# Ledger of designs, part 39: peptides against a protein of PDB entry 2N1D

Target 1, 169 residues: chain A of PDB entry 2N1D
Amino acid sequence: EVKVKIPEELKPWLVDDWDLITRQKQLFYLPAKKNVDSILEDYANYKKSRGNTDNKEYAVNEVVAGIKEYFNVMLGTQLLYKFERPQYAEILADHPDAPMSQVYGAPHLLRLFVRIGAMLAYTPLDEKSLALLLNYLHDFLKYLAKNSATLFSASDYEVAPPEYHRKAV

## One batch from the design tools (peptide; aimed at target 1 R115 P124 L125 L132)

Design b1_p24_4_s3 (made by RFdiffusion4, then SolubleMPNN; from b1_p24_4, 12 letters changed)
Fold by OpenDDE base, seed 3:
Structure b1_p24_4_s3 (fold): chain B 169 residues (1-169), chain A 24 residues (1-24)
Amino acid sequence: as target 1 above (169 residues)
Amino acid sequence: SEYEELISTWRKTLELLKEYLEKQ
């Protein structure tokens, strides 16, 4: 099986994220102040500023595009906790054509990397291709870890209103 | 090239992902 290694710096956040939503019954504030699109854009710009060759620059763009697409495909059905489903339904109703990468932020993006390994295992990739992809994914995760102080904060969550609790079981 | 291989890999995985999710 394919395992995407989450940096140790980010593992505690995954636990906190889970706790905030599942135990404390909080919701990540949507739309995100810093959405997935902007995070990926910042990453791309960061990589480009480091003097990459043209080919490497294009590769970064493809990594960003790929992560974005994966996120948009998986968010609704794979990345949400049960408590978050009513919120997602409301977002879909209000913005049916908006990609979720423009709505959600860093915590949900990080959840993608917890689940993406199983999806990659489903695909019959050769070892070289898989290694290449994993290298880029890990590089991005390293970027998230480096910027974790600004990307992940409990202050981005809020207690769900009483009426929301009636919607979520 | 590495670039072309990356593109191909992403496209393939995304395609299969969509297929997998459609079956659920």
Scores: peptide ipSAE 0.228, ipTM 0.805, DockQ to the pose 0.679
OpenDDE base, seeds 1, 2, 4, 5: peptide ipSAE 0.182, 0.200, 0.210, 0.174; ipTM 0.782, 0.791, 0.793, 0.778

Design b1_p24_4_s4 (made by RFdiffusion4, then SolubleMPNN; from b1_p24_4, 13 letters changed)
Fold by OpenDDE base, seed 3:
Structure b1_p24_4_s4 (fold): chain B 169 residues (1-169), chain A 24 residues (1-24)
Amino acid sequence: as target 1 above (169 residues)
Amino acid sequence: SLYKELIETWKKTLELLKEYLASL
């Protein structure tokens, strides 16, 4: 399996995220105040501001675009806890053509990186290309860790209403 | 260049992912 290392600073958040949803029966407020698109845009701008070469800048844009696409493809089937599925269904019903990167936020984006390694393992990648890709993914994760105080908060979750619980059983 | 190769590889992985998920 391709190893995508989650920064130690973010590992506790994954646990808290799981606890908020699964144990406390809360839901991340949707649409996110700061959605995945915005987070990725901020990262891209951050990288560009650091004086990267034109070639590296172009690569960053493509990596960001790729992360977005991976998220949009994987969110519904790979990144949701069971309790979140009714919420997702409601989002799809109300916004069938909206990419989930415009709806969901940092917690779900972080979940992507828990799963993406396994997905990459199924793809035939040469060692050098894989290493370079992983470097970008790890760099992005480092960015998330650096900005974790503003990106991850339990206050972005809310207790699910009683009617939701009936659907989530 | 390595970066061009990365971009193409990255795009290919996305396509493969879509195919994989569609097969589930």
Scores: peptide ipSAE 0.168, ipTM 0.761, DockQ to the pose 0.617
OpenDDE base, seeds 1, 2, 4, 5: peptide ipSAE 0.124, 0.076, 0.078, 0.135; ipTM 0.737, 0.691, 0.703, 0.742

Design b1_p24_5 (made by RFdiffusion4)
Pose (drawn by RFdiffusion4):
Structure b1_p24_5 (pose): chain A 169 residues (1-169), chain P 24 residues (1-24)
Amino acid sequence: as target 1 above (169 residues)
Amino acid sequence: LTEEEEEVAEKLEEIREKILEVLE
């Protein structure tokens, strides 16, 4: 199976997010302003601002769109805990206009790369095509971890009260 | 794979093919 190193700079954050959901019994039931699509656009424009190009412009653009669709096909199914089911229906109902790539903010973005390595093990392309994919994915994760101090806000996880657990049982 | 995971794998393959075409 494909061995992909998830940024060890973000591993504490991955465990932190998991710790909040499971151990701390905290849930993310609110729309974040710092959202995945905004970070995607920020990274997409970042590569352009350093070196204005046409050939790499659409490359970064569509790869970002790829992450967007990749995230959309996994967010509510593969990147979600069973305890987040209540908050999912809640946010989806309260804010049916807002995309999930926006409301769940940056903490849920890291989950994509954790699962996508597993699913891409069942769809094995050659090392070269996969290398270009992992190249840009790791490049994004490098930038992601670089700005992560003002990027991730796991502090918005609030402990789910017993009345709220009634929606999980 | 579950039926859902097979569907996801198919969509990933399609999206990935578009990304590879752009990068070529």

Design b1_p24_5_s1 (made by RFdiffusion4, then SolubleMPNN; from b1_p24_5, 11 letters changed)
Fold by OpenDDE base, seed 1:
Structure b1_p24_5_s1 (fold): chain B 169 residues (1-169), chain A 24 residues (1-24)
Amino acid sequence: as target 1 above (169 residues)
Amino acid sequence: LSPEEQEQLKKIDEILSKILSVLE
């Protein structure tokens, strides 16, 4: 099993996110006010502003692109609680061609990193390659932690309407 | 893994390969 360390600052948020959805029966407001695309773009710009070499900037861009694609692949099947599925179905119906990275935000992006460790365990990556990848993933997670006050808020959730409860588990 | 998960894993491997080709 590959261990992806979640920053201590973000661990309580994962619990709050779970509680808001599963116990409080709330939904993250969609489309996100700040979507995954914008978060990744901000991260890339943040890294570029620190005076890295051209090669370093290129590497960051590829990492960002990879995270985005990974998110879009995993969101619908791996990252949603059962209560969120009717909402997802509505999003697909209204925006069938939109990538989910343009719809969802920071909480769902963070859920991706809870899952990635298990997926990496099935990959044929050697120890050196895995360590290198983990370094970049952890760097991004540290960025999320640094900006957690603006990225993660219970105010981005809202109580689902009564009609929604009939559709959801 | 389910068939769907296996397919997703294949896509993830492709993503990782692209990233590693740049980082290594």
Scores: peptide ipSAE 0.214, ipTM 0.798, DockQ to the pose 0.718
OpenDDE base, seeds 2, 3, 4, 5: peptide ipSAE 0.075, 0.203, 0.201, 0.188; ipTM 0.598, 0.792, 0.791, 0.782

Design b1_p24_5_s2 (made by RFdiffusion4, then SolubleMPNN; from b1_p24_5, 8 letters changed)
Fold by OpenDDE base, seed 5:
Structure b1_p24_5_s2 (fold): chain B 169 residues (1-169), chain A 24 residues (1-24)
Amino acid sequence: as target 1 above (169 residues)
Amino acid sequence: LTPEEKEILEKLREITKKVLEVLE
């Protein structure tokens, strides 16, 4: 298996996220006020501002691009709860040409790292390459943890209207 | 793996390849 370790600071949020949607029947406000693209851009700028990143700036950019692509590939089928399906369908209709990284935000991005490990386990990577990739993923997760107070909030969710419940599975 | 998962896996492989080409 490929284990992506989620920082302990973020694990409670995953539970809250699930509770808000599944139990409280709320939806994350979309389009996100701070979307995945913006979060990744902030991370990249953060890494570059740390200095001594001349040779690593290019690597950071590619990691950011990779995470973005991972997210866009997996969001629709792997990262959504059943209650979120109608919302996703509406988003696709309203934003047919936009990648989901421009629509969704931090909570869904965090969900990626819960699921990506299982998928990467099927990728034929040698131990060294896998470790390298995981190091970058963990570095990003550490960034999310450090900024969790500003990235994750229940106030970013709202109660779904009654008509939404009728079409939600 | 389901057909859907296989499709995702193929895309992830391509993405991973591109990333590793830079990181290695």
Scores: peptide ipSAE 0.410, ipTM 0.880, DockQ to the pose 0.783
OpenDDE base, seeds 1, 2, 3, 4: peptide ipSAE 0.206, 0.230, 0.110, 0.209; ipTM 0.787, 0.800, 0.716, 0.791

Design b1_p24_5_s3 (made by RFdiffusion4, then SolubleMPNN; from b1_p24_5, 10 letters changed)
Fold by OpenDDE base, seed 4:
Structure b1_p24_5_s3 (fold): chain B 169 residues (1-169), chain A 24 residues (1-24)
Amino acid sequence: as target 1 above (169 residues)
Amino acid sequence: LSPEEEEILKKIKEITEKILKVLS
């Protein structure tokens, strides 16, 4: 498998996220107060403020666009826990044309990086190309770790109502 | 991989190729 290293600072959050949803039967509040689109935009602006060259800026923008696309492709089928599926169905019904990067937030974005490595392992990429991509993905993950205090919070979750429990098998 | 995952993989490949064209 292609190893996408999750920063140590974020690993505990993945456990908390899982616990909030699966064990405590909570749901991430949707639409997210800070959605994936805004997080990626902030990252791009952050990189720009560091004095990137034009080439580096183009690279960052392409990576941002790519991460967004990865997320939107994988969210519905690969990144949700079973308990979250009714919520997703409701969102999809209410906003069928909205990209999920405008609805979901940091916790689900982080889940992408837990899953993307396995998918990349099936791509016919040469070693150098793969390493290059991974370097940029890891750079973004470092950004998430740096801003984890503001991006990840249990207060963004809420106890699912009794009516929801009847829908969630 | 399931058929659904295969379709996702195809999209992942396409996205990845676009990224790498710029990064290379």
Scores: peptide ipSAE 0.497, ipTM 0.891, DockQ to the pose 0.781
OpenDDE base, seeds 1, 2, 3, 5: peptide ipSAE 0.495, 0.483, 0.494, 0.487; ipTM 0.888, 0.884, 0.888, 0.887

Design b1_p24_5_s4 (made by RFdiffusion4, then SolubleMPNN; from b1_p24_5, 9 letters changed)
Fold by OpenDDE base, seed 1:
Structure b1_p24_5_s4 (fold): chain B 169 residues (1-169), chain A 24 residues (1-24)
Amino acid sequence: as target 1 above (169 residues)
Amino acid sequence: LSEEEKEILKKIEEITKKILDVLE
């Protein structure tokens, strides 16, 4: 199994996210005020501004593009709780051609990193390549942790209306 | 794995290959 280590600072948020959706029957406000595309763009700009000799801009850009593609492939079928399915269906109807990275935000992006490891385990990657990829993914996760106060907030969720409950439960 | 999961895995592999082609 490929283990993607989630920073300890972000693990409580995963629990809160799960609780907000599954127990409190809330929904993340969509379209996100700060979507996945913007988060990834901010990360890339952050890395560029560091001026570190170890910072390879072309590598960061490719990783950002890859994470975006991972997210768009995985969101609909792998990252949503059951309660979120009607909302997703509505999003598809209202924004049929929009990539989900332009609709969803930080909480769902974080969920990707909980699931991506299991998917990568089925890919024919050698140990060195896998380690290299994981290093970049972990670097991004570190960025999410550093900016968690602005990226993750329960105020971005709202109670689902009764009519939604009838569709979801 | 379901057929849907297999298709996702194929895409994941393709994406990963693109990334690694640049990183390596």
Scores: peptide ipSAE 0.597, ipTM 0.923, DockQ to the pose 0.711
OpenDDE base, seeds 2, 3, 4, 5: peptide ipSAE 0.580, 0.591, 0.588, 0.571; ipTM 0.918, 0.921, 0.921, 0.915

Design b1_p24_6 (made by RFdiffusion4)
Pose (drawn by RFdiffusion4):
Structure b1_p24_6 (pose): chain A 169 residues (1-169), chain P 24 residues (1-24)
Amino acid sequence: as target 1 above (169 residues)
Amino acid sequence: EEEEELIETVKELLERLKEEVEKE
């Protein structure tokens, strides 16, 4: 199976997010302003601002769109805990206009790369095509971890009260 | 050329990934 190193800079954050959901019994039931799409656009423009190009412009642009669709096909199914099911229906009902790539903010973005390595093990392309994919994915994760101090806000996870657990049982 | 090939690969992977996701 494909061995992909998830940024060890973000590993404490991954465990932190998991710790909040499972151990701390905290849930993320609110729309974050710092959202995945905004960070995707920020990274997409970042590569352009350092070196204005045409050939790399659409490359970064569509790869970012790829992450967007990749995230959309996994967010509510593969990137979600069973305990997040209540908050999912809640946020989806309260804010049916807002995309999930927005409301769940940056903490849920890191989950994509954790699962996508497993699913792409069942769909094995050659090392070279996979290398270009992992190249840009790791490049994004490098930038992601670089600005992660003002990027991730796991502190918005609030402990789910017993009345709220009634929606999980 | 290389960037075009990359976009094609991303699109192919996206399709294959959607098929795999549907299986689950």

Design b1_p24_6_s1 (made by RFdiffusion4, then SolubleMPNN; from b1_p24_6, 10 letters changed)
Fold by OpenDDE base, seed 4:
Structure b1_p24_6_s1 (fold): chain B 169 residues (1-169), chain A 24 residues (1-24)
Amino acid sequence: as target 1 above (169 residues)
Amino acid sequence: SEYKELIETWRELLRRLKELLESL
């Protein structure tokens, strides 16, 4: 298994996210006020403003595109807690053609990086290629940590209504 | 270049992961 290091600043949030949904029976408000697409755009713009070479700028664009696609593929089957599945079903019914990166936000995006290590175990890459990907993924995670105060908040969650509980159980 | 290598590696990873998820 390949270990993707989550910044220490974000580890407590993963616990809070889990607690809000699984224990407190809350749901992340959808559509997100700041969706995954917006977060990735901000990251790309941030990297471009740092005086990178043209090659590095283009590389960031590819990383952003890759993370977006990875998120859209993984969200429905790998990133949701059991309690969130009815909400996801409603989103799909109402917006069947919308990518989930336009609906979900930072908490679910962060969950993506918790899962990628296990997935890499089934898709072997050479050491050099793996190191290259990990470097860029870790760079993005550092960005999330730096902006955690604006990206992660318990106020983005709300208590699920009674009718939702009937669907979830 | 680093850019070219990143594109190839990243696209290959996503392809493999997508296929894996579809098989699960």
Scores: peptide ipSAE 0.102, ipTM 0.702, DockQ to the pose 0.702
OpenDDE base, seeds 1, 2, 3, 5: peptide ipSAE 0.051, 0.059, 0.057, 0.051; ipTM 0.657, 0.634, 0.657, 0.652

Design b1_p24_6_s2 (made by RFdiffusion4, then SolubleMPNN; from b1_p24_6, 8 letters changed)
Fold by OpenDDE base, seed 2:
Structure b1_p24_6_s2 (fold): chain B 169 residues (1-169), chain A 24 residues (1-24)
Amino acid sequence: as target 1 above (169 residues)
Amino acid sequence: SEYDELIKTWKELLEKLKEELEKL
């Protein structure tokens, strides 16, 4: 099994995220104030500002693009709790042409990395390639952890209205 | 370079992922 290690700083957030939605019946405010596209852009800029070579910069851009695409593919089917499905349906209706990376934010992006490890296990990657990919993924996760105070907040969630509860039952 | 290999690997992974999801 390929394991993508989640930073210890972010593990409690995964629990809080789950609790806010499944137990407290709250929803992440959508569209996100800071969406996945913005987070990835900030990361890329952060990496560029640290004096990386052109090749490294190019690699970072590709990693960002890959994470974005992976998120957009996986969000609707793999990253949502049951309680969030009506909200997703509403988002699709309101934003039919928008990629989900422009709608959702950090909490859902973090959920992606809980799933990616299992997916990597089914890919016949050589050891070197896998290690390199994991290094980039871990580097990004480290960035999320470093900026967790601004990226992850319970204040980004709100109690679902009564009308929503009727749809979710 | 190793970075070129990473890019290739990542793209391949994404394509495989998409293919598998389309089968569901």
Scores: peptide ipSAE 0.079, ipTM 0.677, DockQ to the pose 0.611
OpenDDE base, seeds 1, 3, 4, 5: peptide ipSAE 0.054, 0.061, 0.057, 0.062; ipTM 0.655, 0.658, 0.659, 0.662

Design b1_p24_6_s3 (made by RFdiffusion4, then SolubleMPNN; from b1_p24_6, 12 letters changed)
Fold by OpenDDE base, seed 4:
Structure b1_p24_6_s3 (fold): chain B 169 residues (1-169), chain A 24 residues (1-24)
Amino acid sequence: as target 1 above (169 residues)
Amino acid sequence: DEYKELIKTWKELLKKLKEHLASL
């Protein structure tokens, strides 16, 4: 299995996120105040401001596009806890044509990187290509860690209403 | 070229991912 290293700074948040949803029966407020699209855009702008070559700038754009697409494919089936399923169904019903990267935010984006390693195992990449991909993924995760104070907050969650609990049984 | 290699890698990854998820 391909190992994607999560920064130590972000590991506690993964636990808190899990606890808020699964134990405390809260839901991440949707649509997100800062969605995945905006996070990726900020990352791209950050990388471009570092004075990279044109080639590296284009590479960053491709990384952003790739992560976005990967997230949109994975969110509904791989990244949600059981308690979040009714909420997702409601989002799909209300906004069937909206990509989930415009609805969900940083916590769900981070969950992607917990699962992506296993998914990469299905792709027979050569060592060099795999290393290149991992380097970009780790670079993005490093960015999330640096900005974790503004990206991750328990205040973005809310207690689910009683009628929701019946749907999530 | 790193850029070209990255594009190729992502495209292959996404293709395999979609195929896998579709089979579930």
Scores: peptide ipSAE 0.153, ipTM 0.751, DockQ to the pose 0.687
OpenDDE base, seeds 1, 2, 3, 5: peptide ipSAE 0.128, 0.124, 0.147, 0.125; ipTM 0.741, 0.738, 0.750, 0.741

Design b1_p24_6_s4 (made by RFdiffusion4, then SolubleMPNN; from b1_p24_6, 9 letters changed)
Fold by OpenDDE base, seed 3:
Structure b1_p24_6_s4 (fold): chain B 169 residues (1-169), chain A 24 residues (1-24)
Amino acid sequence: as target 1 above (169 residues)
Amino acid sequence: SEYEELIKTWRELLKKLKEELEKL
């Protein structure tokens, strides 16, 4: 099995995220004030500003593109709690062609990295390739941890309206 | 190069993920 290590700074947030939605019956405000696309763009720019070579810059862009696509594929089926399903359905109805990376934000993006380890186990990868991929994933997670104060906040959640509870059971 | 290998690996992973999800 492959394990992607979540920074210690972000582990409490995963618990809070789960609690806000599952126990407190709150929803992350959508569309996100800072969506996944924006977060990834900021990361890419951050990496580019550090004087990377052309090849490294290209690699960062591909990693960003990959994370984005991975998120868009996985969000609807793998990253949502049961309570969030009606909200997702509404988003799909209102914006059927919009990628979810333009709608959702940091909390849902972080959930992606909780699942990726299991998916890597089903893909035949040599040790070198796996290590390299993990290094980039961990680098991105480190970036999220560094910016956690601005990316993760309970104030981005709100109590679901009464009518929502009727369809979320 | 090492970075080219990373890109290839990442693309292969995404392909596999998409294939699995399409079966649902």
Scores: peptide ipSAE 0.102, ipTM 0.706, DockQ to the pose 0.570
OpenDDE base, seeds 1, 2, 4, 5: peptide ipSAE 0.094, 0.086, 0.096, 0.087; ipTM 0.693, 0.701, 0.698, 0.700

Design b1_p24_7 (made by RFdiffusion4)
Pose (drawn by RFdiffusion4):
Structure b1_p24_7 (pose): chain A 169 residues (1-169), chain P 24 residues (1-24)
Amino acid sequence: as target 1 above (169 residues)
Amino acid sequence: EENEELLEAVKELLERLKEVVEEE
């Protein structure tokens, strides 16, 4: 299987997010302003601002679009806990206009890279094509961890009350 | 050239990934 090092800078955050859902019994039931698409655009423009290019411009652009679609095909199914099912239906109903890549904010973005390494083990391309993919993915994660202090806000996780657990049972 | 090859690979992976996701 493909061995991909998930940024150890973000490993405490991964455990923190998991700790909040499972151990702390906290859920994320609110739309965040700092959302995945905005961070994707921010990174996409960042690569351009440092070096204005045509050839790398669309490269970063579509790779970012790839993360966007990758995230969309996994968000509600592969990147979600069973305890987040109630908040999923809640946010989806309350805000049917808003995309999930927006409402779940930055904490849910890191889950994509955790699962995508496993799914891409079942779809094994060569080392070189995978290397370019992991190159840009790791490059994004490097920037992601760099600005993570003002990027992730796990503090928005609030403890789910017993009345709310009624939607999980 | 390299960027085109990369985008082709990304699109191929995306298609294959969707198939695997559908199977599950």

Design b1_p24_7_s1 (made by RFdiffusion4, then SolubleMPNN; from b1_p24_7, 11 letters changed)
Fold by OpenDDE base, seed 4:
Structure b1_p24_7_s1 (fold): chain B 169 residues (1-169), chain A 24 residues (1-24)
Amino acid sequence: as target 1 above (169 residues)
Amino acid sequence: SEYEELIKTWRELLEKLKKLVEEL
């Protein structure tokens, strides 16, 4: 099985995120103040500032585009807790043509990398290609860890109203 | 280059994963 290593700095946040939603019955405020598109753009710009070759810069842009698409495909069916499903339905109704990468933020993006390892196991890849892909994914995760103070905050969550609780039974 | 191969592999992987998720 393919193992995507989550930085130790981000593991506590995954627990907090889970607790806020499932136990404290809170919801991440949507649309996000800093959405997935913005986070990926910042990462790409960060990599460009590191003096990479033109070829490496091109590769980063393509990887970013891929992560965005992967997130948009996975969010609705794989990344949401049960309690979040009514909120997602409302978002789809209000923004039917908007990609979820423009609505959701860092916490949900991080959840993607918890699931991606298992998904990679369903596709046969040679060792070299898999290693290269994992290197890019891990590099991005390191970036998230480095900027975790600005990307992850419990203040981005709010208590769901009583009306919402009735929908989430 | 290795980066060109990576991008090719990445795009192919995304297409496969997209199909897999749609079937779930």
Scores: peptide ipSAE 0.172, ipTM 0.765, DockQ to the pose 0.707
OpenDDE base, seeds 1, 2, 3, 5: peptide ipSAE 0.083, 0.078, 0.069, 0.072; ipTM 0.692, 0.671, 0.660, 0.661

Design b1_p24_7_s2 (made by RFdiffusion4, then SolubleMPNN; from b1_p24_7, 10 letters changed)
Fold by OpenDDE base, seed 5:
Structure b1_p24_7_s2 (fold): chain B 169 residues (1-169), chain A 24 residues (1-24)
Amino acid sequence: as target 1 above (169 residues)
Amino acid sequence: SEYEELIKTWKELLEKLKKLVEEL
């Protein structure tokens, strides 16, 4: 089994995120004040500042690029709750050419890692390659956990207006 | 190298997923 382990300190946030949207009928404020692109850039810079070699820097850049692309592919079809679909449709209409990594933020990025493990199970990766990738993904998740106080906040959500509720049937 | 192979596979996977989503 290919399993991407979510840090324990981030698991409560997944529950809060779900509750805010599905039970409290709130929406994450879009466009995000700190989008996925920015988060990934900060991570890459953080790794560089830790004294990584050129080869390690290249590896980090490729991982970041991969996560970004994976997010952009998966967001609309796999990472949204039903209540969020009208909001996504509005975003697509207003910004048809913008990658979702420039619109969405940390909560949705974290949701990606709940799903990515299952997708990796269908890849032709050998054991060594899979272990290497998992190490990088876990390293990134650790970074998210360290910065969770600034990346994950209920204040980034707002109550959906009545007009939205009519669309979200 | 092992990493180069990983990157290649990773990119191929992403392309396949992208095509799948676009076709749905």
Scores: peptide ipSAE 0.147, ipTM 0.754, DockQ to the pose 0.373
OpenDDE base, seeds 1, 2, 3, 4: peptide ipSAE 0.099, 0.080, 0.079, 0.074; ipTM 0.712, 0.694, 0.654, 0.683

Design b1_p24_7_s3 (made by RFdiffusion4, then SolubleMPNN; from b1_p24_7, 9 letters changed)
Fold by OpenDDE base, seed 2:
Structure b1_p24_7_s3 (fold): chain B 169 residues (1-169), chain A 24 residues (1-24)
Amino acid sequence: as target 1 above (169 residues)
Amino acid sequence: SEYEELIKTWKELLEKLKELVEKE
């Protein structure tokens, strides 16, 4: 099994995220004020500002592109709690052509990295390639941890209305 | 190069992920 290490700073947030939705019956406000695309763009700019070589810059761009695509593929089927499914259906209806990376934000992006380890196990990657990918993923996670105060907040959630509860059960 | 290896890795991963999702 391939293990993607989640920074300790972010683990409590995963618990809070789960609690907000599953127990407190809240929903993340959509469309996100700061969507996944924006987060990834900020990360790329951050990396570029640190004086990396051209090759590293290109690599960062590809990492961003890869994470974005991975998120867009996985969000609807793998990253949502049961309670969030009606919301997702509404989003699809309202934004049929929009990638989910333009709709969802940091909490759902973080969930991606909880699942990616298992997904990596299905790919016949050589050791070197896997290590390289993991290094970039961990670097990105470190960035999320560093900016967690601005990226993760319970105030981005709101109590679902009674009408939503009726369709969620 | 590191860049090329990364690109290759992502492409392989994404193709596999898409296949897995489509099979669900």
Scores: peptide ipSAE 0.145, ipTM 0.735, DockQ to the pose 0.591
OpenDDE base, seeds 1, 3, 4, 5: peptide ipSAE 0.126, 0.084, 0.126, 0.121; ipTM 0.724, 0.654, 0.717, 0.717

